# Peptides against a protein of PDB entry 3KDP: the designs that were tried, part 208

Target 1, 230 residues: chain A of PDB entry 3KDP
Amino acid sequence: PFLIFIIANIPLPLGTVTILCIDLGTDMVPAISLAYEQAESDIMKRQPRNPKTDKLVNEQLISMAYGQIGMIQALGGFFTYFVILAENGFLPIHLLGLRVNWDDRWINDVEDSYGQQWTYEQRKIVEFTCHTPFFVTIVVVQWADLVICKTRRNSVFQQGMKNKILIFGLFEETALAAFLSYCPGMGVALRMYPLKPTWWFCAFPYSLLIFVYDEVRKLIIRRRPGGWVE

## One batch from the design tools (peptide; made by RFdiffusion4, then SolubleMPNN)

Design b2_p27_7_s1 (from b2_p27_7, 21 letters changed)
Fold by OpenDDE base, seed 5:
Structure b2_p27_7_s1 (fold): chain B 230 residues (1-230), chain A 27 residues (1-27)
Amino acid sequence: as target 1 above (230 residues)
Amino acid sequence: DEVEKKVLEKAKELREEVKKIAEEAAK
């Protein structure tokens, strides 16, 4: 997200503190879940597999999966960001290169896509309005990520939601998202304004996309053991 | 800044709790 912000020169879609909250709160549980799955898989596999090669393959699989999921997650966040800005009169094309003028406190007449002039304060309000939905989108997308990470090869439907760690992770992420979204003072402190409940649902298509993607990936792995997708 | 620090501290606490639960479950 930060790289796209720099490259596209668009208004900042997500605050640094929010990013830290994601890194500390949301990404840890998947990592732990994967570590446990690795341990369980190692315990269940009675056959003397070469522990060095199996660890390396597993690390590579994890890194690729996280990379792909991370990209889908970022796309979901940016989609939400662009939708919010478009609803406020800023079309995505108009946002390209706008950052310099957007962040300038002395420019109070930045025009939107419809010729409406925006003060610096108004622009920052809209920017901060994007932060919370972006974060929540990430969290909701991570629900799917957590669920898919619970199963290496089997469908999520086969293993169910019995993993206490997964459930705890989902709760933690959701609680953190709710806290950051609705706690008084977060608008000033974290530049996260309260989220409309409807925005929680905007991320669901992306969660579904991740779920479908992972199920397809797992299906391919099951059909082609030892293929390049490992 | 104070609210930000508190949020970060709470996030760290939650992380530590999750880590403990994970360590107990690995056992």
Scores: peptide ipSAE 0.007, ipTM 0.271, DockQ to the pose 0.056; fails the geometry check
Fold by OpenDDE base, seed 1:
Structure b2_p27_7_s1 (fold): chain B 230 residues (1-230), chain A 27 residues (1-27)
Amino acid sequence: as target 1 above (230 residues)
Amino acid sequence: DEVEKKVLEKAKELREEVKKIAEEAAK
């Protein structure tokens, strides 16, 4: 999120403190839960021929998986960010390069895509209004990602939800999201304004899409072992 | 079971740390 902010020069979709909260409170527990997930039966069938090399390969695969999850989460967050800003009159294309004027306190007539002028305070309110749903979207997407990452080849329906640690992780990140979204003072402390409950559902289509995509991917892998989709 | 307990404990610690950060930021 921060990299896209720098590259695209758009209004900051997620505050630094919120990012820290994601890293420490949202991403870590799921990562731990995945580390203690039972290895997929098919992965463990092959004994390491070279423990050093095979360990390295496995570490690389894990690192790639975490990297991909993070990218998917970011995409989901940005989707919600752009939806909210679009509903407030800022189309995605209009946001490009807007950061300079957006953050300038002395410019109180920044126009949206429809010619509506926004004061600095109004802009900051809408910016901070985006932080919470961005975070919540990451959490909701993480639900899907964690579930699909339990196994790389088997369907979620086949593997089931047996990992209590994973379930706890899902609960914790959801509780954290609720805390950050609804606890008094978070708007001031973390620049996360209270989220309307309806916005929790904004990410669901995206999480469902990821879920379906992964299930289809896994289905293809099962039907065509050794394919490029692995 | 021991590993599960350790993971759960670590998760609780992380949650508490995040709460502390939030509380400190609110001051």
Scores: peptide ipSAE 0.006, ipTM 0.276, DockQ to the pose 0.426
Fold by OpenDDE base, seed 3:
Structure b2_p27_7_s1 (fold): chain B 230 residues (1-230), chain A 27 residues (1-27)
Amino acid sequence: as target 1 above (230 residues)
Amino acid sequence: DEVEKKVLEKAKELREEVKKIAEEAAK
């Protein structure tokens, strides 16, 4: 997400705090998965032939899988961002290269796609209005990961505790999202303004997309055991 | 900045808590 912001020179879609929260959230699930994989390897009494290499391979595979999911999450966030800005008069094509003028406090006549002039203050309000929905979109998309993990019949998540930990993690992310979204003063303190409940629903298509992606992946794995898609 | 710091601290605490739970469950 941040790379697209730099490359496209668009207004900042999410604040630094939000980025950090996402980073922390995305790192939690891999850490949990690795902890359980180590535990399962210990239970199976099979000494890994090379524990360092096997650990590195597993970490890379997990990182790649979560990296792909993370990219889909980012796309969902950006979709929400572009929808909000479009509803406020800024079409996606108009946002390209707009950052320089957008962030300039002395320019109070930045035009939207329809010729309406926006003051610096108004622009920043719209920008900060995007931060919360972007974060919430990512959190809602992460709920799909819970469903995916629960539906894995032959997945590493055979232990009931895995589901509880995952549910706890998603609950904490959701609680944090709700706190940041609706607590008074967060707009000033964290540049995250309250969002309309309708924006929670904007993420559901992407949650479905992730679900479909995982089902397709599972189907491929079932048809080709030991394939690269694992 | 103070609120940001508090949020970050809370996020770190939650991460550590989840990590501990995961480690305990692995045991």
Scores: peptide ipSAE 0.006, ipTM 0.278, DockQ to the pose 0.037
Fold by OpenDDE base, seed 2:
Structure b2_p27_7_s1 (fold): chain B 230 residues (1-230), chain A 27 residues (1-27)
Amino acid sequence: as target 1 above (230 residues)
Amino acid sequence: DEVEKKVLEKAKELREEVKKIAEEAAK
């Protein structure tokens, strides 16, 4: 998220403390859940593999899965960010290069895509309004990603929700999201304003799209083993 | 800053709990 902020020169979609909460809290449970699921899958695959080669392949696969999940989560967060800003009059194209004027407290006449002028205070309220939904979107997308990454080849419907670590991770992330969204003082400390319940549902269509995409991907892998889509 | 510190402390506690659960699941 921070790299995209620098490259696109857009208003900051997520606070630094929130990024740290993602890195320390939300990303760890999924990574552990995936590591255990891979270990269980490898134990069930009784093929006598070379332990050195298998360890290397497993570490590479976990790293790739983590990287892909992080990218998909970021895309979901940015989608919600752009939706909120568009609803407030800032179209995505207009946000490109706007950061310099956006963050300048002395400029109180920044125009949106419709010619409405925004004060520094109003802009920061809109920016901070994006922080909580961005984080919640990451959590909701992470629900889908965790379910998706549970299996490489099998449908989620075939394997079911038997991984207790995954279920616990989903609960913990949801509890953390609720805490950060509704606990008094989070607006000041984390620049996370209280989230309207409607914004939880904004991420669901995106999560569903990712879920459908992954099921289609898995279907293709099952039909064409050894393809480049792996 | 104080609220930020409390949030970071809570995140550390959650991390430790997750590690314990992971260790128990590995047994």
Scores: peptide ipSAE 0.008, ipTM 0.306, DockQ to the pose 0.038

Design b2_p27_7_s2 (from b2_p27_7, 22 letters changed)
Fold by OpenDDE base, seed 2:
Structure b2_p27_7_s2 (fold): chain B 230 residues (1-230), chain A 27 residues (1-27)
Amino acid sequence: as target 1 above (230 residues)
Amino acid sequence: DKVEEEVRKKAEELRRRVEEITRKALE
């Protein structure tokens, strides 16, 4: 998110504090849940491969897979960001390069895509309105991510939802999202304004996308063992 | 407001670094 912010020179889609909340609050429990995940049955049944080459390849492939999932997650957040800004009159193309004027407190006549002038305060309100949905989108997408990460090759349907820690993690991150979104004072403290419940659903297509992506990936791995997708 | 300003400054600094790296790479 920060890289896109710099490259595209768009208004900040997610506050720094919110990013920290994601890193520390949302990702920690999932990481712990994965540590306690039962060994995948197919991993235990595998014949010993060359331990030197296979470890390196496996680490690279895992890193790539998580990187891809992370990109989809980021895209989900940015999608929500662009939708909110578009609904408020700022089309994505218009946002490119707008940051300089957007962040300038002395410019109170920034025009949207329809010629409406926005004061600095109004711009900041809409920016902060984007922070909460972006965060919530990440959480909702992480639901799918957490579920798929419990296995490397087996389908979620094959492994089942037996990890109680994972389930707890899902509830915890959801509760955190709800707390940050709706608790009084979060708009002032974290620049996260209350989110309409409808925005929770904006993330669902991306959650589904990640789920489908991972299932397809796993299916390919099962059909083509030793492929580059592994 | 202070945090936002700090983030802005960091972003501008990072942008300058990227521009510098890009310039050097094109040279």
Scores: peptide ipSAE 0.000, ipTM 0.226, DockQ to the pose 0.016
Fold by OpenDDE base, seed 4:
Structure b2_p27_7_s2 (fold): chain B 230 residues (1-230), chain A 27 residues (1-27)
Amino acid sequence: as target 1 above (230 residues)
Amino acid sequence: DKVEEEVRKKAEELRRRVEEITRKALE
């Protein structure tokens, strides 16, 4: 998210502190859960680990947890970010290069895509309004991503939800998201304004799409071993 | 698998860069 922020020069979609909350609060438990996940032969290039002797988080698990999950999280978060800004009059194309003017407190006439002028305060309110749903979207998308990370070739329905730690992690991150979204003071501390309950559902279609896409991909892999989709 | 591996590698690289930038921003 931060790299896209720099490259695209868009308003900051997610604060650094919130990113840390994701890394420490939402990613850690899932990463641990992956260490205890039953190995699928096509995912695990190495023999099953002994949790007593092997590192709980090795390079491969880190790569899966922080690489793939992080990418999907970012995509989901940005989806919600662009939706919210579009609903407030800022189309994605208009956001490109807007950062400099957006962050300038002395410019109070930044125009949206429809010619409406926005004060600095108004812009920051909209920006901070994006932070909470961005975070929540990450959590919701992470539900799907964590499940799909369990398998490369097998269906989610075949592998099942046997990892109790993963299930616990899903509940924990959801609880954390709820806490950060609705606890008083989070707007000041983390620049996360309270979230309307409707925004919890904004990411669900995206998560569903990921599930469907992944299942279709896996189906293709099973039907065409050695294909380009592997 | 090849495409997935490539995407994963790119994602890992991106994640590392973000983490590095974040760390530097917090120092």
Scores: peptide ipSAE 0.000, ipTM 0.228, DockQ to the pose 0.032; fails the geometry check
Fold by OpenDDE base, seed 1:
Structure b2_p27_7_s2 (fold): chain B 230 residues (1-230), chain A 27 residues (1-27)
Amino acid sequence: as target 1 above (230 residues)
Amino acid sequence: DKVEEEVRKKAEELRRRVEEITRKALE
């Protein structure tokens, strides 16, 4: 998110406080879940034929997979951001390079894509309106990530959702998202305005995308054993 | 590397489809 923000010079889609809440609240549970999965996998794994090479290769594959999932999560958040701004009159193309004028308190006549002028206060309200949906989008996408991460090689359908820790993590993230989205004063304290329930559904296509992506990845790995090195 | 590239291509294609569906649903 930060890289796109710098490159595109768009209005800030996610506040620093919200980022901290994500890092502390949402990233910790997946990390714990992954740590437990690795521990279970390591206990169940037969001795690797070559522990050094197989471990290194597996770590690289896992790292790349998580990096890709993280990119999809970010894209989901940005999609939600662009949809919200578009509904408020700011088309994605118009947002490019707009940040300088957007953040300027002395400019009260920033025009949207339809020629409507926006005051600084109005712009900041719209900006902060994006923070909560962006956060919620990340959480919803993380649901898919957590479910996917439970299975390294097998389909989620094959292993099922037997991990109680995973289920607890999903509830915790959802509860945090609900708290941040609907608790009074969060708009002032965290710059997260209340979220319309309809925005929760905006993230579901991306959750499905991650799910399908992982299933396709696993399918390719299963069909081409050893071809993943190529 | 080839598998990752193929997966990435498929994911990008799927992303475009999902984005298109989502856009149509929001219109």
Scores: peptide ipSAE 0.000, ipTM 0.209, DockQ to the pose 0.021
Fold by OpenDDE base, seed 5:
Structure b2_p27_7_s2 (fold): chain B 230 residues (1-230), chain A 27 residues (1-27)
Amino acid sequence: as target 1 above (230 residues)
Amino acid sequence: DKVEEEVRKKAEELRRRVEEITRKALE
């Protein structure tokens, strides 16, 4: 998100506080849950052919998969960001290069896509309105991410949801998202303004996309063991 | 840096509270 902010010169989609809430509040318990996940039956039955080479290759492939999932997750967040700004009069194309004027407190006549002028305060309200939905979008997408990361090769439907720690992690991140989104004072304290409940569903297509992506990936791995997609 | 540290502390506090609530809800 920060790289896109710099490259595209768009208004800041995600604040530092929100990033920290993701890293410290939502990712830690899920990460622990994955560490204690039961070994996949296939992993335990496979005798290592070449422990050194195979381990390195597997680590690289796993890293690539997580990178792709992270990219889809970011796209979901940006989608929500652009939708909110569009609803407030700022179309995506108009946001390109707008950051300099957007962040300048002395410019109180920044025009939206429809010719309406926005004061600095109004712009910052809209910006902060994006932070919470972006965060919530990340959480919703992480639901799918956590579920798919439970297994390496088997379908989620085959492995099932047996890890209680994973379930706890899902609940924790959701509760955190709800707390930050709806607790009074969060707009002032954390620059996370209240979110309409409907925005929780904005990320669902991306969550589904991640789920489908992983199921397809796993299907390919099962059909073609040792392929490049593994 | 100081602001970031304060924000981190706040985030950790919020996390702990949510974890506690979650634990109670799952009991």
Scores: peptide ipSAE 0.000, ipTM 0.266, DockQ to the pose 0.071

Design b2_p27_7_s3 (from b2_p27_7, 21 letters changed)
Fold by OpenDDE base, seed 1:
Structure b2_p27_7_s3 (fold): chain B 230 residues (1-230), chain A 27 residues (1-27)
Amino acid sequence: as target 1 above (230 residues)
Amino acid sequence: SEVEKKVREKAKELRERVEEITREALE
């Protein structure tokens, strides 16, 4: 999120406090859950052919996979961010380079894509309105990602969800998201305004697509070992 | 109605782009 913010010079989609809530509140339990899933999944069960070289390669591949998960989550969050801003009159292309004027307290006539002028206060309200659904989107995407990461090659339907810790992590993360979204004072304390219930579903199509794509990918890998999709 | 159409169009474009990036990232 921060990298895209720097590159695109867009309004900040996620505040520092919200980032901390993600890191401390949402990522820890899933990470622990994934560590336990290594015992149940095929990811780490295969003995290395050469313990010295294959271990290093495997560690790199795992690291890359987890890095990709974070990137996919960020993309989901940004999708929600852009949809919300577009709904409020700021099209994605118009947001490019807008940050400087957006954050200027003395500019009270920033125009949206339709010529509507926005005061500083109004802009900050809409910006902070994005924080909660961004966070919720991350949580919803994490549901799919955690399930997908349970196996490397096998279908989730074949492996099943036996890890109670994973299930607990999903519920805990969801509960935290609900708390941060609806608890009074979160708008002031965390700059997370209350979320419309409909926004919980915004990420579901995205998560479903990722899930379906990953299942198809895994199916192809099983049918064509060593193929280009690995 | 026109605004809604434009918003939906841009949302669709963004969705398609995210799907593309996601696909590329998972390959």
Scores: peptide ipSAE 0.000, ipTM 0.251, DockQ to the pose 0.015
Fold by OpenDDE base, seed 4:
Structure b2_p27_7_s3 (fold): chain B 230 residues (1-230), chain A 27 residues (1-27)
Amino acid sequence: as target 1 above (230 residues)
Amino acid sequence: SEVEKKVREKAKELRERVEEITREALE
């Protein structure tokens, strides 16, 4: 997200404090819980042909899969960001290169896509309005991510949900997201303004996309053992 | 800003370690 902010020179979609909340508050507990997940039965029974090379290849393939999921997660956040800004009069194309004027306190007549002029204070309100739903979108997408990460080859429906710690982690990160979204003072303290409840649903298509992506990936792995998509 | 940077770096390190442990557990 921060790289896109720099490259596209758009208003900051996710604050630094919010990034810290993701790293320390939302991702940590669920990720630790995955370490306690029961080993996938087919992985444990699979005899490596070459223990050294097969382990390295498997680690690389897993890393690639998680990297792809992370990209989908980021896309979900940006989708929510662009929707909110569009609803406030800033179309995606208009945001390109706008950051310099957006962050300038002395420019109080930045025009939106419809010719409406925005003061610095108004722009900052809209920016901070984007931080919360971006964060919430990440959390909702993580629900799907964490559920699928417990297996490499087996479907979620085949493996089941046995790790109660993972489930607890999902509730914990959701509770944190709700706290950050609705607790008074978060707009000032964390630059996260309150979120309309409807915005929780904006991430659902991306959660579904992650599920479909992973199930298709796993289906390919099952049909083509030793493929590069593992 | 410096404190925030240090916290972010530490968070990244911890996340990478957790991801490593998670990968090992899934093998």
Scores: peptide ipSAE 0.000, ipTM 0.222, DockQ to the pose 0.028
Fold by OpenDDE base, seed 2:
Structure b2_p27_7_s3 (fold): chain B 230 residues (1-230), chain A 27 residues (1-27)
Amino acid sequence: as target 1 above (230 residues)
Amino acid sequence: SEVEKKVREKAKELRERVEEITREALE
């Protein structure tokens, strides 16, 4: 997200604290999943391939898969960001390169895509309105990860432990999202304005996308055992 | 800034707790 912000020179989609919360939350689920997949790989008598090379390859493949999921999550957040800004008159193309003028406090006549002028205060309110939905989108997309983990053909015991940890993690993230979204003063303190309940649904298409992605990934792994998609 | 600090501290605590739970589950 931060790299896209720099490269596209768009208004800041997330506050620094929100980014940190996402990084912490987004790293947790992959780390847990990696730890369990590693434990499962150690339990599964894989035929004696060179254990050092195979372990390294597996860790890299898992890291890549979670990196891809993370990219889909980020895309979901950015989608929500662009939808909100578009609803407020800023089309995605117009946002490119707008950051310089957007962040300048002395410019109070920034034009949107429809020729409406926005004061610094008004456009910052819109920016802060995007922060909460982006975070919520990430949390909702992580719910898909829970569903994915439930569909994994692991041992009942391992699946149960994974589910318990994931449910706990998702509950904490959801509680944090609710706190940041609806607690009074968060708009001032964290630059996160309250989110309308309807915005929770903007993430569902991306949750579905992750679900489809994982099913396709699983299908490929089943058809090509030992492929790079593992 | 004070609320931001509290949120950061809470996020750190949550991360540490999840890491601990994960470690315990893997042992």
Scores: peptide ipSAE 0.015, ipTM 0.341, DockQ to the pose 0.038
Fold by OpenDDE base, seed 3:
Parts: C-alpha cells; structure tokens; sequence
Structure b2_p27_7_s3 (fold): chain B 230 residues (1-230), chain A 27 residues (1-27)
C-alpha cells in the first residue's frame, strides 16, 4: 500500500497507525506459522533430511505465500480506497499525481472529476474516511488467511492450542478494528472516521478470493507433492 | 501522538501475549 502511494503519488490511503497495525498483523501471522512449521518439522526431523536445506526451503515457501497473501490484501484495500474516493467524486485516474495539491493547505479549490471544488479540510475528511475502510478490509482479508492457516495443519493435538492462538488473533484484530472504527475521538486522533457497517461487507469478496486461491494451491500440492507450489 | 503511543503500547502488549501463547502452545 505504501509503495503504491509513493509510486502513484495519490492521496494517502492509510494512516500511520493503520500501517503499523497491518505490519504487526502481517508479521504475527508469519511468525506463528513459522513457529508451528518449525515444530512440525522438528517432529518430522526424525528422518535424516538435511535440516538446513529443508528449513531454508520452508522459509522461502512461507515467505512467498505471505508475500502473495499480502499483495491480495493490499489490492483489496486499494479497491476499497478507490471506491470511496470515486463515490466522493474522485475517479482513480484523477488521483494520479494529485497528492501535491491534495496535501497543500493553501489550495482550497482542488477540483474533483466532476468539477466540484474541494477545500483542504473537505479533502482531508475524505482521505481520513478511506483509512478506516482500508484497515477493516485488511482485517477481514486476514480472517481468511487465519482460517487458511488453520486448515493446513494436520496434527489434532496441536490443533487445539493452535486454534486458540488463531481465535485470539482474530479476536484481537477484530477488537482493534472495532475500537479504531467506532471509538469517539479516533477520527481526530488517528485520522480514522467511523465506518458504515456496509463497508465491512465490501471486503468479503477478497476474503473469498484468498480462500479460493488457497484451496486451489492446496489442491495442486495434494496432486503434486514436492512441487514448487509447496 | 498520545493516542498513537497508547495504540502502539497496546499493540506491543498484544504481540507479546500472542508470542507467549505461541511459545506455550509449542512447548
């Protein structure tokens, strides 16, 4: 998300706090998955495979999987961002290169795609209106990721504690999203305006996409054990 | 800034708790 903001020079789609929360969530899920795969690999280490090469391959596979999921999350967030801005009169094409004028406090006549003039304050309200839905989109997409991570694990005994960790992670992210979205003063303090409940549903297609993607990936792995998609 | 600090602190606490739970689950 931040890379697209820099490259496209568009208005900031995410606040610093939302970026931090995404980074924390994105780091935690891989760390949990890596910890479990290491534990599972330690159980499998009963056979003399070269532990360094297998660990390196596993780390690369995990990194690639999380990289792909992270890209889908970012796409979902940006889709929500562009929809909100389009609903407020700013078409995606018009946003390209607009950041300089958008962030200038002295320019109070920035035109939207329909020729409406927006004051600095009005523009910032619209920008901040995008922050919460973007964050919520990421959280909802992360739900799918956590469910996917749950279904990959074969060990029944480890599944119980793993399930508690996943449920705790889901609850924590959801509680944080609710707190940031609906707590009074967060609009001023964190630049996150209250979210309409309807925007929670806009993320579901992306969650479904991730779920389908992972099921297809699992299907490929099942059909070709030891393939590059592991 | 104060709210951001509180959010960062809470996020850190939550991360530490998840790491602890994860460690306990792996043990």
Amino acid sequence: as target 1 above (230 residues)
Amino acid sequence: SEVEKKVREKAKELRERVEEITREALE
Scores: peptide ipSAE 0.005, ipTM 0.273, DockQ to the pose 0.038

